# Peptides against a protein of PDB entry 6B4J, part 49

Target 1, 315 residues: chain A of PDB entry 6B4J
Amino acid sequence: DITMQWYQQLQDASMQCVLTFEGLTNSKDSQAKKIKMDLQKAATIPVSQISTIAGSKLKEIFDKIHSLLSGKPVQSGGRSVSVTLNPQGLDFVQYKLAEKFVKQGEEEVASHHEAAFPIAVVASGIWELHPRVGDLILAHLHKKCPYSVPFYPTFKEGMALEDYQRMLGYQVKDSKVEQQDNFLKRMSGMIRLYAAIIQLRWPYGNRQEIHPHGLNHGWRWLAQILNMEPLSDVTATLLFDFLEVCGNALMKQYQVQFWKMLILIKEDYFPRIEAITSSGQMGSFIRLKQFLEKCLQHKDIPVPKGFLTSSFWRS

## One batch from the design tools (peptide; made by RFdiffusion4, then SolubleMPNN)

Design b1_p13_6_s1 (from b1_p13_6, 4 letters changed)
Fold by OpenDDE base, seed 2:
Structure b1_p13_6_s1 (fold): chain B 315 residues (1-315), chain A 13 residues (1-13)
Amino acid sequence: as target 1 above (315 residues)
Amino acid sequence: VKPEPPITSFLLP
């Protein structure tokens, strides 16, 4: 399976990255610990500062992240920090930065859907300049949200139930599994972030170059989802999230082929979702239904709320 | 019944 091979390759690359900087992370040396903490803060704090407030602030954040990844010193916590402070510094920063982007999908976008766009445009721009960060974003995303690949993890003989639940993307703490609503909220945030990344380009980069992980991956994702059996509540939720965020972009890119796909979703796939939807899961189902019906009726998919306009970049 | 060939075969540009 080509999809599973790709998944595994990204996970292997991520694991190898972790192994590469283990000397930094496991060091008992006080200076190494200080460097680790400084690098971690330098990598993650700028991402947490991403907001919908002003394009100028977003540019400052981007420039800071790019400078850090380029081996330049940056100010963090009142100190000058550089990846050159340790031989493993760059690998560590790339990993932690990618992890933080996905975490913002899981937390910030999950709670504030519009936050997907400013986070995604920074992530896309950084990915364009630093491909390894992009691969690590995918690795973190795929591990936390296997539905972003997409694939459904399987229970293996001898596996603990909690480990299987974690593979499915659930958080398990003190032998208590996460509530379904919280799980879906986190998955939604990550899918929305992904759907935003694949369509956005950093406006101050070389737009003549091909997007490093563009809308063709959105098309692939939809095609793969449609070739899979729907999951109760999950498929209706994430399919809606994906289409709401990137449906307009896919429509513009693929035109007639996109509408063929949307009709196929409505006529062939949607009844399969309905067949597995319980009365307690009707909310996600109804939302997807109304979205599909509206889009097909109007022959249009709206630009998503929170999409970055020219006025944002002039702010 | 999944339409054969796979949906991806019809939809991939």
Scores: peptide ipSAE 0.021, ipTM 0.651, DockQ to the pose 0.029
Fold by OpenDDE base, seed 5:
Structure b1_p13_6_s1 (fold): chain B 315 residues (1-315), chain A 13 residues (1-13)
Amino acid sequence: as target 1 above (315 residues)
Amino acid sequence: VKPEPPITSFLLP
């Protein structure tokens, strides 16, 4: 399976990255520990500062991240920090940066859906300039949310239930599995972030270049989802999240073909979702239903709330 | 008649 091969290749690359900077992360030297912490803060704090407030602030954050990845010194925590402070510094920063972008999906976007767009446009712009960060974003995303690939992890003989739950994307702490609502909320955030990344370009880059992971991957994702059996509550939730965020962009890009896909979802796939939906899960199903019916009736998908406008970039 | 699942090759542009 080509999809599973791609998944595994990204996971392998991520694991190799971790091994590459293991010397930095496992060092007992006080100076190395200090460097590690400084680099980690320099990589992650700017991402946490991303907001919907002003385009100018977003540009400053982008420039700081790009400068750090380019080997330039940046100010972090009142100190000058550079990836050149350690031979493994760049690999470490790329990994931690990618991890933080995905974490903002599962935390910030999960709670505030509109936050997907400013995070995604920075991630997309950084990915364009630093492809390795993009690959690591995918690796982190796929590991935390297998539905972003998409695939459904299978239980294997001899596997611990907790390990299987983690493979499915659940958090398990002290032998307690995450509640389904919290799980779906985190998955939604990550899917929404992904759906935003694939459609956004950093406006201050070379926009004539091909998007490193563009809307064609969104089309692929939908096609793959539709070729899979639906999962109870999960499919209805994530399909809605995806279409709400990138449906307008897909409509503009693929036009008639997009509408054919939407009709296929409504007529062929929707009954399959309904068949596995319990009475307690009707909320997600109804939300998807109403969204699809409205879009098909109006022959339009609205621009998502939080989409970055020209006025945002002038602020 | 159960609707046939979509074919990826048909759906992909």
Scores: peptide ipSAE 0.024, ipTM 0.636, DockQ to the pose 0.027
Fold by OpenDDE base, seed 1:
Structure b1_p13_6_s1 (fold): chain B 315 residues (1-315), chain A 13 residues (1-13)
Amino acid sequence: as target 1 above (315 residues)
Amino acid sequence: VKPEPPITSFLLP
């Protein structure tokens, strides 16, 4: 399976990255610990500062992240910080930056869907300039949300139930599994972030270049989902999230082909979702239904709320 | 249940 091979390659690359900076992370030296913390803050704080407030501020954040990744010193916590402070500094920063982008999907976007767009445009722009960060974003995303690949992890003989639950994307703490609503909320945030990344380009970059992970991956994702058996509640939730965020972009890109796929979703796939939907899961089901019906009726998919306009970039 | 033939053959651009 090509998709599973791709998944595994990204996970292997991510694991190798962790091994590469193990010396920095496992060091008992006080100076190394200080460097690690400074680099971690320098990588993650700018991402947490991303907001919908002003395009100018977003540009400053982007420039700071890019400068850090380029080996230039940046100000963080009142100190000058550079990846050159340790031989493993760049690998560590790339990993932590990628992790933070996915975490913003999991937390910020999960709570505020409109936040997907400013986060995604920065992530896309950084990915364009730093492909390794993009691969690490995918690795983190895929590990936390296997549905972003998509694939369904399987229970293997001898596997602990908790480990299987974690593979499915659930948080398990003190032998207590996460509630389904919280799980779906986090998965939704990550899928929405991904759907935003694949359609957005940093406006101040070389826009003549091909998107490093563009809408063709959105088409692939939909195609893979449609070839899989639906999961109860999960499929209806995430399919809606994905289409709400990138459906307009896919419509513009693929035109008639997109509408054929949307019809296929409504006529062939949606009944399969219905068949596995319990009375307690009708919320996600109804939401997807209404969205599909509205889009097909109007022959249009609305631009998602929070989509960045020209006025945003002039602010 | 035999997996239905992958719909992907005509959906892949």
Scores: peptide ipSAE 0.021, ipTM 0.627, DockQ to the pose 0.033
Fold by OpenDDE base, seed 3:
Structure b1_p13_6_s1 (fold): chain B 315 residues (1-315), chain A 13 residues (1-13)
Amino acid sequence: as target 1 above (315 residues)
Amino acid sequence: VKPEPPITSFLLP
């Protein structure tokens, strides 16, 4: 399976990255610990500062992240920080930066869907300049949200239930599994972030280059989802999230082909979702239904709320 | 933007 090979390759690359900077992370030396913490803050704080407020501020954040990844010193916590402070500094920063982008999907976008766009445009722009960060974003995303690949993890003989739940993307703390609503909220945030990344380009980059992980991956994702059996509540939720965020972009890119796919979703796939939907899960089902019906009726998918306009970049 | 060729190979017939 090509999809599973790709998944495994990204996970292997991520694991290799962790091994590469293990000396930095496991060091008992006080200076190494300080460098680690400074690098971690330098990598993650700018991402947490991403907001919908002003394009100029977003550019400043982007420039700071890019400078850090380029080996230039940046100011963080009142200190000058550089990846050159340790031989493993760059690998560590790339890993932590990628992890933080996915975490913003999991937390910020999950709570504020419109936050997907400013986070995604920075992530896309950084990915264009630093492909390894992009691969690590995918690795982190796939590990936390297997539905972003997409694939459904299987229960293996002898596996603990908690480990299986974690593989499915659930958080398990003190032998308590995460509630379904919180799980779906986090998965939604990550899918929405992904759907935003694949359609956005950093406006100040060289737009002549191909998007490093563009809308063709959105088409692939939809195709793969449609080739899988639906999961109760999960499929209806994430399919809606994905289409709401990138459906307009896919419509513009693929036109008639996109509408054929949308009809296929409504006529062939949606009944399969309905068949596995319980009375307690009607919310996600109804939301997807209404979205599909509205889009097909109007022959249009609206631009998603929070989409960055030219006015945002002039602010 | 020219539509990319359909990735029909991923869709079940």
Scores: peptide ipSAE 0.022, ipTM 0.665, DockQ to the pose 0.029; fails the geometry check

Design b1_p13_6_s2 (from b1_p13_6, 6 letters changed)
Fold by OpenDDE base, seed 3:
Structure b1_p13_6_s2 (fold): chain B 315 residues (1-315), chain A 13 residues (1-13)
Amino acid sequence: as target 1 above (315 residues)
Amino acid sequence: VKLEEPITSFALP
């Protein structure tokens, strides 16, 4: 399976990255620990500062992240920080930066869906300049949200239930599994972030280059989902999230082909979702239903709330 | 109906 090979390749690359900077992370030396913490803050704080407030501020954040990844010194926590402070500094920063982008999907976007767009445009722009960060974003995303690949992890003989739950993307703390609503909220945030990344380009980059992970991957994702059996509550939720965020962009890009796919979703796939939907899961089902019906009726998918306009970039 | 992978033949001329 090409999809599973791709998944495994990204996970292997991520694991290799961790091994590469293990000397930095496992060091008992006080200076190395300080460098690690400074680099971690320099990589993650700018991402946490991403907001919908002003395009100018977003540019400053982007420039800071890019400078850090380019080996230039940046100011962080009142200190000058550079990846050159340690031979493993660049690998560590790339990994932690990618991890933080996915975490913002998991946390910030999960709670505030409109936050997907400013985070995604920065992530896309950084990915264009630093492909390794993009691969690590995918690796982190796929590990936390296998539905972003997409694939459904299988229970293996002898596997602990908790380990299986973690593979499915659930958080398990003190032998307590995460509630379904919180799980779906986090998965939704990550899918929405992904759906935003694949459609957005950093406006100050060289737009002549192809998007490093563009809308063709959105089409692939939908095709793969539709070729899989639906999961109760999960499929209805994430399919809605994905289409709400990138459906307009896919419609513009693929035109008639997109509408054929949407009809296929409504006529062939949606009944399969319905068949596995319990009375307690009707919320996600109804939401997807209403969205599909509205889009097909109006022959339009609305621009998602929070989409960045030209006015945002002039602010 | 297998959704055929869109032939993204981006053949640049």
Scores: peptide ipSAE 0.021, ipTM 0.602, DockQ to the pose 0.024
Fold by OpenDDE base, seed 5:
Structure b1_p13_6_s2 (fold): chain B 315 residues (1-315), chain A 13 residues (1-13)
Amino acid sequence: as target 1 above (315 residues)
Amino acid sequence: VKLEEPITSFALP
């Protein structure tokens, strides 16, 4: 399966990256520890500062991240920090930056759906300039949310239940599995972030270049989802999240083909989702149904709330 | 009914 091969290749690359900077992360030297912490802060704090407030602030954050990845010194915590402080500094920063973008999906976007767009446009722009960061974003995303691939992890003989739960994307702490609502909330955030990344381009870059991971991957994702058996509650939730965020962009890009897909979802896929939906899970199903019915009736998908406008970039 | 794959070619990493 080409999809699973791609998944595994990204995971392998991510693991190799970790091994590459292990010397920095495992060092007992006080100076190395200081450098590690400084680099980690320099990589992650700017991402946490991303907001919907002003385009100018977003540009400053982008420039800071790009400068760091380019080997230039940046100010962080009142200190000058550079990836050149350690031979493994660049690999470490790329990994931690990618990890932080995905973490903002599972935390910030999960709680505030509109936050997907400013985070995604920065991630997309950085990905364009630093492809390795993009690959690592995918690796982190796929590991935390296998539904972003998409695939459904299977229980294997001899596997511990907790390990299987983690493979499914659940957090397990002290032998307690995450509640389903919290799980779905985090998955939703990551899917929404992904759906935003694939449609957004950094406006100050070379927009004539092909998107490094564009809407064609959104079409692929939908095609794969629809070719899979639905999962209870998960499929209805994430399909809605995805279409709400990138449905308008997909409609504009694929036009008639997009509408054929929506009809297929309504006529052929909905009955399959319904068949596995319990009475307690009808909320997610109904939400998806109402969304699709409205879109098909109006022959339009609305621009998602939080979509970045020209006025945002002038602020 | 299978959805058609994307029209655009993409390289999988």
Scores: peptide ipSAE 0.021, ipTM 0.615, DockQ to the pose 0.030
Fold by OpenDDE base, seed 2:
Structure b1_p13_6_s2 (fold): chain B 315 residues (1-315), chain A 13 residues (1-13)
Amino acid sequence: as target 1 above (315 residues)
Amino acid sequence: VKLEEPITSFALP
């Protein structure tokens, strides 16, 4: 399976990255611990500062992240911090930065869907300049949200139920599994972030180059989802999230072929979703239904709320 | 519109 091979390759690369900087993370040396903490803050704080307020602030954040990844010193916590402070500093920062982007999908975008766009445009721009960060974003995303690949993890003989639940993307704390609504909220945030990344280009980069992980991956994702059996509540939720965020971009890119796919979703795949939808899951189902019906009726997919306009970049 | 089978190819249209 090509999809599973790709998944595994990204996970292996992520694991190898962790092994590479273990000396930094496991060091008992006080200076190494300080460097680790400084690098972690330098990598993650700028991402947490991403907001929808002003394009100029977003540019400052981007420039700071790019400077850090380029081996330049940056100010963090009142100190000058550089990845050159430790031989494993760059690998550590790339990993923690990628992890933080996905975490913002899981937390910030989950609670505020419009936050997907400013986070995604920074992530896309950084990915263009630092492809290893992009691979690590995918690795973190795929691990937390296997539906972003997409694939459905299988229960294996001898596996603990809690480990299987974690593989499915659930948080399990003190032998208590996460509530379904919270789980879906986090998955939605990550899918929305992904759907935003694949369509956005950093406006101050070389936009003549091909997107490092563009809309072709959106097409692939939809194709793969449609070739899989729907999951109760999950498929209806995430398919809606994906189409709401990147449906307009896919429509513009693929035109007639996109509409053929949308009709296939409505006429063939949607009844399969309906067949597995319980009365308690009708909310996600109805939302997807209304979205598909509206889009097909109007022959248009709206630009998603929170999409970054020219006025944002002039702010 | 003819109902088609799920998109089996990941090739771009």
Scores: peptide ipSAE 0.023, ipTM 0.605, DockQ to the pose 0.025
Fold by OpenDDE base, seed 1:
Parts: C-alpha cells; sequence; structure tokens
Structure b1_p13_6_s2 (fold): chain B 315 residues (1-315), chain A 13 residues (1-13)
C-alpha cells in the first residue's frame, strides 16, 4: 500500500529527527537545558501569536519564523536566540515548530474554525521554504489524526487497549479514554487545518512555484476516504470539515470532476454512512447531509468563513 | 503520493 508506505516513511523521518536532537533534549548540562528552552520558545511562541487581526502582523510572525529557521538570531523572551547555539538546534526547532502547528489545529482551530486560515497560510509558506518542516507537520498530523492520511489503525494481538485507543487518536489519561465529543473536536481542528494548508499560498513568496503539498493531496484524500468503509460518527464529521474548508477550492480547481466526486459522495457513499449512524450521532450526519444537498442544489460551494481576503493583507 | 481512484471510476486530475 503506497499510502501506508508514505505514512511510515514520514513517521520514520520524524523518529529519526527526535534521535538526532536527543543529545540536546537529554542533556543534564544547565546551559544545554537553557538553550533547549530558549529554542523551544523561539519556535513555538510566534505560532501561538498567529491571529486573524492583521496581515502585517502575520507577515512579521512569518519573517521571524523564517529567520530562525535560516540560522539568523531572533529575539525571544528578551534574549537573542539562534539555532546555531547547538549543533542539534535546527533539527530541534524544525520538529517543535511542526509540532506546534499541528497543536494549533488540535486546540485553536478545534475551538475557532476561522483560525485555520492564518495558521495554514504561515505553515504553507514556511513549508515552501523549509520542506523538512512540512514533512514533520505531516508526521505529527498523521500520528495524532490517522484520518488525515487517511487510514484506520487496527488492533493487533497482544496490544494494550489504551495503546490502540491512542493509535486511533484518542487521549488516554489515568486509564480514562477521552470523550467522543472532545476527540471529534480535536480531529476536526486538525482536518480543517490540513484542508486550509493544501489550498493556501504565502502571498509574499514565489507563487510561480508549485505548492509543496497542494490540492492534489485534497483530491487524493477524498478518493481514499471513499475507498474506505465509513467509521461511525468520524467519517461524517471529518468529511464535512474537509469539504467546508477546501470544497470551494477543489470546485474551482477540478470543476466537473469535483462535481462528479460530490455526486458520488451523496449518492453512493452517504448511504453507507447512514447505515452505520446511530440515533446519538445524527448531528454530524445531518450536518453533512444538509451541506451536500445545499451544494448540489446551488451548484456552488461557499467560500469558507475566515478565508483570507485582499483586505486582510492590506491591514 | 499517487492519486487513488474512488470506488466508482471517474477521471482523475
Amino acid sequence: as target 1 above (315 residues)
Amino acid sequence: VKLEEPITSFALP
């Protein structure tokens, strides 16, 4: 399976990255610990500052992240910080930055769907300039949300139930599994962020270049979802999230082919979702139904709320 | 990554 090979390659690369900076992370030296903390803050704080307020502020954040990744000193916490402070500094920063982008999907986008767009455009722009960060974003995303690949982890003989639950993307703390609503909320945030990344380009970059992980991956994702058996509640939720965020972009890109896909979803795949939907899961089901029906009726998919306009970039 | 085909065949991009 090519998709599973791709998944595994990204996970292996991520694991190798962790091993590469193990010296920095496991050091007992006080100076190394200080450097680690400074680098971690420098990598993650700018991402947390991303907002929908002003395009100019977003540009400043982007420039700061890019400068850090380029080996230039940046101001963080009142100190000058550079990846050159440790031989493993760049690998560590790339990993932590990628992790933070995915975490913003999991937390911020999960709570505020419109936040997907400013986060995604920065992530896309950084990915264009720093491909390794992009691979690490995918690795983190895939590990936390296997549905972003997509694939469904399987229970293996001898596996602990908690480990299987974690593989499915659930948080398990003190032998207590996460509630389904919280799980779906986090998964939704990550899928929405991904759907935004694949369609957005940083406006101040070389837009003549091909998107490093563009809408063709959105098409692939849909195709793979449709070739899989639906999961109860999960498929209806995430399919809606994905289409709400990137459906308009896919429509513009693929035109008639996109509408054929949407019809296939409505006529062939949606009944399969219905067949596995319980009475307690009707919310996600109904939401997807209404969305599909509206889009097909109007022959249009609306631009998602929070989509960045030219006016945003002039602010 | 190669694009996959849906269960129902249609033109891939």
Scores: peptide ipSAE 0.023, ipTM 0.609, DockQ to the pose 0.037

Design b1_p13_6_s3 (from b1_p13_6, 5 letters changed)
Fold by OpenDDE base, seed 3:
Structure b1_p13_6_s3 (fold): chain B 315 residues (1-315), chain A 13 residues (1-13)
Amino acid sequence: as target 1 above (315 residues)
Amino acid sequence: VKLEEPITHFRLP
């Protein structure tokens, strides 16, 4: 399976990255620890500052992240910080930056869906300039949300239940598994972030270049989802999330082909979702139903709430 | 990544 090979390759690359900067992370030296902390803050704080307030502020954040990744000194916590402070600094920063982007999907976007767009446009722009960060974003995303690949992890013989639950994307703390609603909320945030990344381009980059991970991956994702058996509650939730965020962009890009896919979803795939939907899971099912019906009736998918406009970039 | 088209259940005309 090409998809699973891709998944595994990204996970392996992520693991190798961790091993590469292990010297920095495991150092007992006080100076090395300080450098690690400074680099971690420099990588993650700008991402946490991303907001929908002003395009100019977003540009400043982007420039800071790009400068850091380019080996230039940046101000962080009142200090001048550079990846050149340690031989493993760049790998560490790339990893932590990518991790933070996914974490913003998991946390910020999960709670505030509109936050997907400013985070995604920065992530996309950084990915364009720093492909390794993009690969690491995917690796982190896929690990936390296997449905972003998509695939459904399988229980292996001898596996602990908790490990299986973690593979499915659940948080397990103190032998307590995350509640389904919280799980779906986090998964939704990550899928929404992903759906935003694949459609957005940093406006100050070379827009003539191909998107590093563009809408073709959105089409692929949908195709793969539709070729899989639906998972109870999960499929209805994430399919809605994905279509709400990138459906308009996919419609514009693929036109008639997109509508054929949407009809296929309604006529062939939706009944399969219904068949596995329990009475307690009808919320996600109904939302998807209403969305599909509305879109097909109006022959339009609305621009998602929070989509960045030209006025945002002039702010 | 090769774009795979969704398997359309061909309704036989």
Scores: peptide ipSAE 0.027, ipTM 0.608, DockQ to the pose 0.033
Fold by OpenDDE base, seed 1:
Structure b1_p13_6_s3 (fold): chain B 315 residues (1-315), chain A 13 residues (1-13)
Amino acid sequence: as target 1 above (315 residues)
Amino acid sequence: VKLEEPITHFRLP
């Protein structure tokens, strides 16, 4: 399976990255520890500062992240920080930055769906300039949300139930599995972030270049989802999240083919989702149904709430 | 379900 090979390659690259900077992370040296913490803060704080407030502030954040990844010194926590402070600094920063982007999907976007767009446009722009960061974003995303690949992890003989639950994307703490609502909320945030990344380009970049991970991956994702058996509650939830965020962009890109896909979802895939939907999960199914019916009726997919406009970039 | 292959020349507008 080409998709699973791709998944595994990204996971392997991520693991190799961790091994590469293990010297920095495992060092008992006080200076190395200080450098590690400074680099971690320099990589992650700018991402946490991303907001929907002003395009100018977003540009400042982008420039700071790009400068850091380019080996330039940046100001962080009142100190000058550079990836050149340690031979493993760049690998560490790329990894932590990618991890933080995915974490913002998992946390910030999960709670505030509109936050997907400013985070995604920065992530996309950084990915364009730093492809390794993009690969690491995918690796982190895929690990936390296998449905972003998409694939459904399988239980293997001898596997602990908790490990299987973690593979499915659940958090397990103190032998307690995460509640379904919280799980779906986090998965939704990550899918929404992904759906935003694949359609957005940094407006101050070289627009002549191809998007490093564009809408063709969105089409692939949908095709793969539709070719898989639906999962109870999960499929209806994430399919809605994905289409709400990038459906308008997919419609514009694929036109008639997109509408054929929506009809296929309504006529063929909905009955399959319904067949596995319990009474307690009907909310997610109904939400997806209503969305698709509205879109098909109006022959339009609305621009998602929070989509960045020209006025945002002039602010 | 066989979805039609994506149009090969993907240019974001």
Scores: peptide ipSAE 0.021, ipTM 0.583, DockQ to the pose 0.024
Fold by OpenDDE base, seed 5:
Structure b1_p13_6_s3 (fold): chain B 315 residues (1-315), chain A 13 residues (1-13)
Amino acid sequence: as target 1 above (315 residues)
Amino acid sequence: VKLEEPITHFRLP
């Protein structure tokens, strides 16, 4: 399976990256520890500062991240920090930055759906300039949310139940598995972030180049989902999340072809979701149903709430 | 808007 090969390749690259900077992470030297912490803060704090408030602030954050990745010194915690302080510094920063973008999906976007857009536009712009960061974003995303690939992990004989639960994307702490609602909330956040990344371009970059991971990957994702058996509650939830965030962009890009796909979802795939939906899962089911019916009736998909406008970039 | 070539992994009914 080409999809699974791609998944594994990204995971292998991510693992190799971790091994590459192991010297920095495992060092007992006081100076190395200080450098590690400074680099970690420099990579992650700017991402946590991303907000929907002002385009000018977002540009400052982008410039800071790009400067750091370019080997330039940046101010972090009142100190000058550079990836050149350690031979493994760049690899470490790229990994931690990518990890932080995905964490913002599972935490910030999960709680505030509108946050997907400012995070995604920065991630997309950084990906355009630093392809390795993009690959690592995918690796982190795929590991935490296999449904973003998409694939459904299977239980293997001899596997511990907790390990299987983790493979499915559940958090397991102290032998307690995460509640289903919290799990779906985190998965939703990551899917929404992904759906935003594939459609957004950094407005201050070279727009003449092709998006490094554009809407064609959104089309692929939908195609793969539709070729899979639906998973109870999960498929209805994530399909809605995806279409709500990037449906308008897909409609504009693929036009008649997109509408054919949407009709296929409504007429052929949705009944399969219905067949596996229990009475306790009606919320996600009804939400998807209403969305599909409304879009088909109006022959339009609305621009998602929180989409960045020209006024945002002038602020 | 120029249509991008759809990735044909879609199972048509």
Scores: peptide ipSAE 0.021, ipTM 0.605, DockQ to the pose 0.030
Fold by OpenDDE base, seed 4:
Structure b1_p13_6_s3 (fold): chain B 315 residues (1-315), chain A 13 residues (1-13)
Amino acid sequence: as target 1 above (315 residues)
Amino acid sequence: VKLEEPITHFRLP
């Protein structure tokens, strides 16, 4: 299966990256530990500072991240920090940066859906300039949210239940599995971030170049989802999340083909979701239903709340 | 990535 091969290749690359910077992460040397912490902060703090407040601030954050990845010194915690401080510094920073982007999907976007757009546009712009960061974003995303691939992890003989739960994307701490609502909330955040990344381009880059992971991957994702059996609650939730965030962009890109897809979803796939939806899962089901009906009735997909406008970039 | 048409009556391998 090509999708599973792609998944595995990204995971392997991520694992190899971790192995590459083990010297930095496992060092007992005080100076190495200091460098590690400085690099970690330099990689992650700018991402946490991303907000919807001003385009100018977002540009500053982007420039700082790009400078760091380019081997230039940046100010972090009152100190000058550079990936050149350690031979494994660049690999470590790329990994931690990618991890942080996905974490912002998992946490910030999960709680504040509009936060997807400023985070995604920075991630997209960085991905364009630093493709390895993009691959690592996918690796982290796929590992935390297999539904972003998409695939459904299977239970294997001899596997511990907790390990299977983790493969499905659940957090398991102290032998306690995460509650379903929290799980879906985190998955929603990551899917929304992904849906934003595939449609956004950094406005100060070379927009004539092809998006490194563009809307064609959105179409692929939808096609793959529709070719899979629906999963109770999960499919209805994430399909809604995805379409709400990138449906407008897909509509504009694929026009009649997109509408044919949407009709197929409503007429063929949605009944399959309904058939597996329990009374306790009606919330996600109803949201998807209402969204599809509204879009088909109005012959329009609304621009998502929080979408970045020209006025944002002038601020 | 190649664009594909959905086949909704069965799960693809």
Scores: peptide ipSAE 0.025, ipTM 0.606, DockQ to the pose 0.054; fails the geometry check

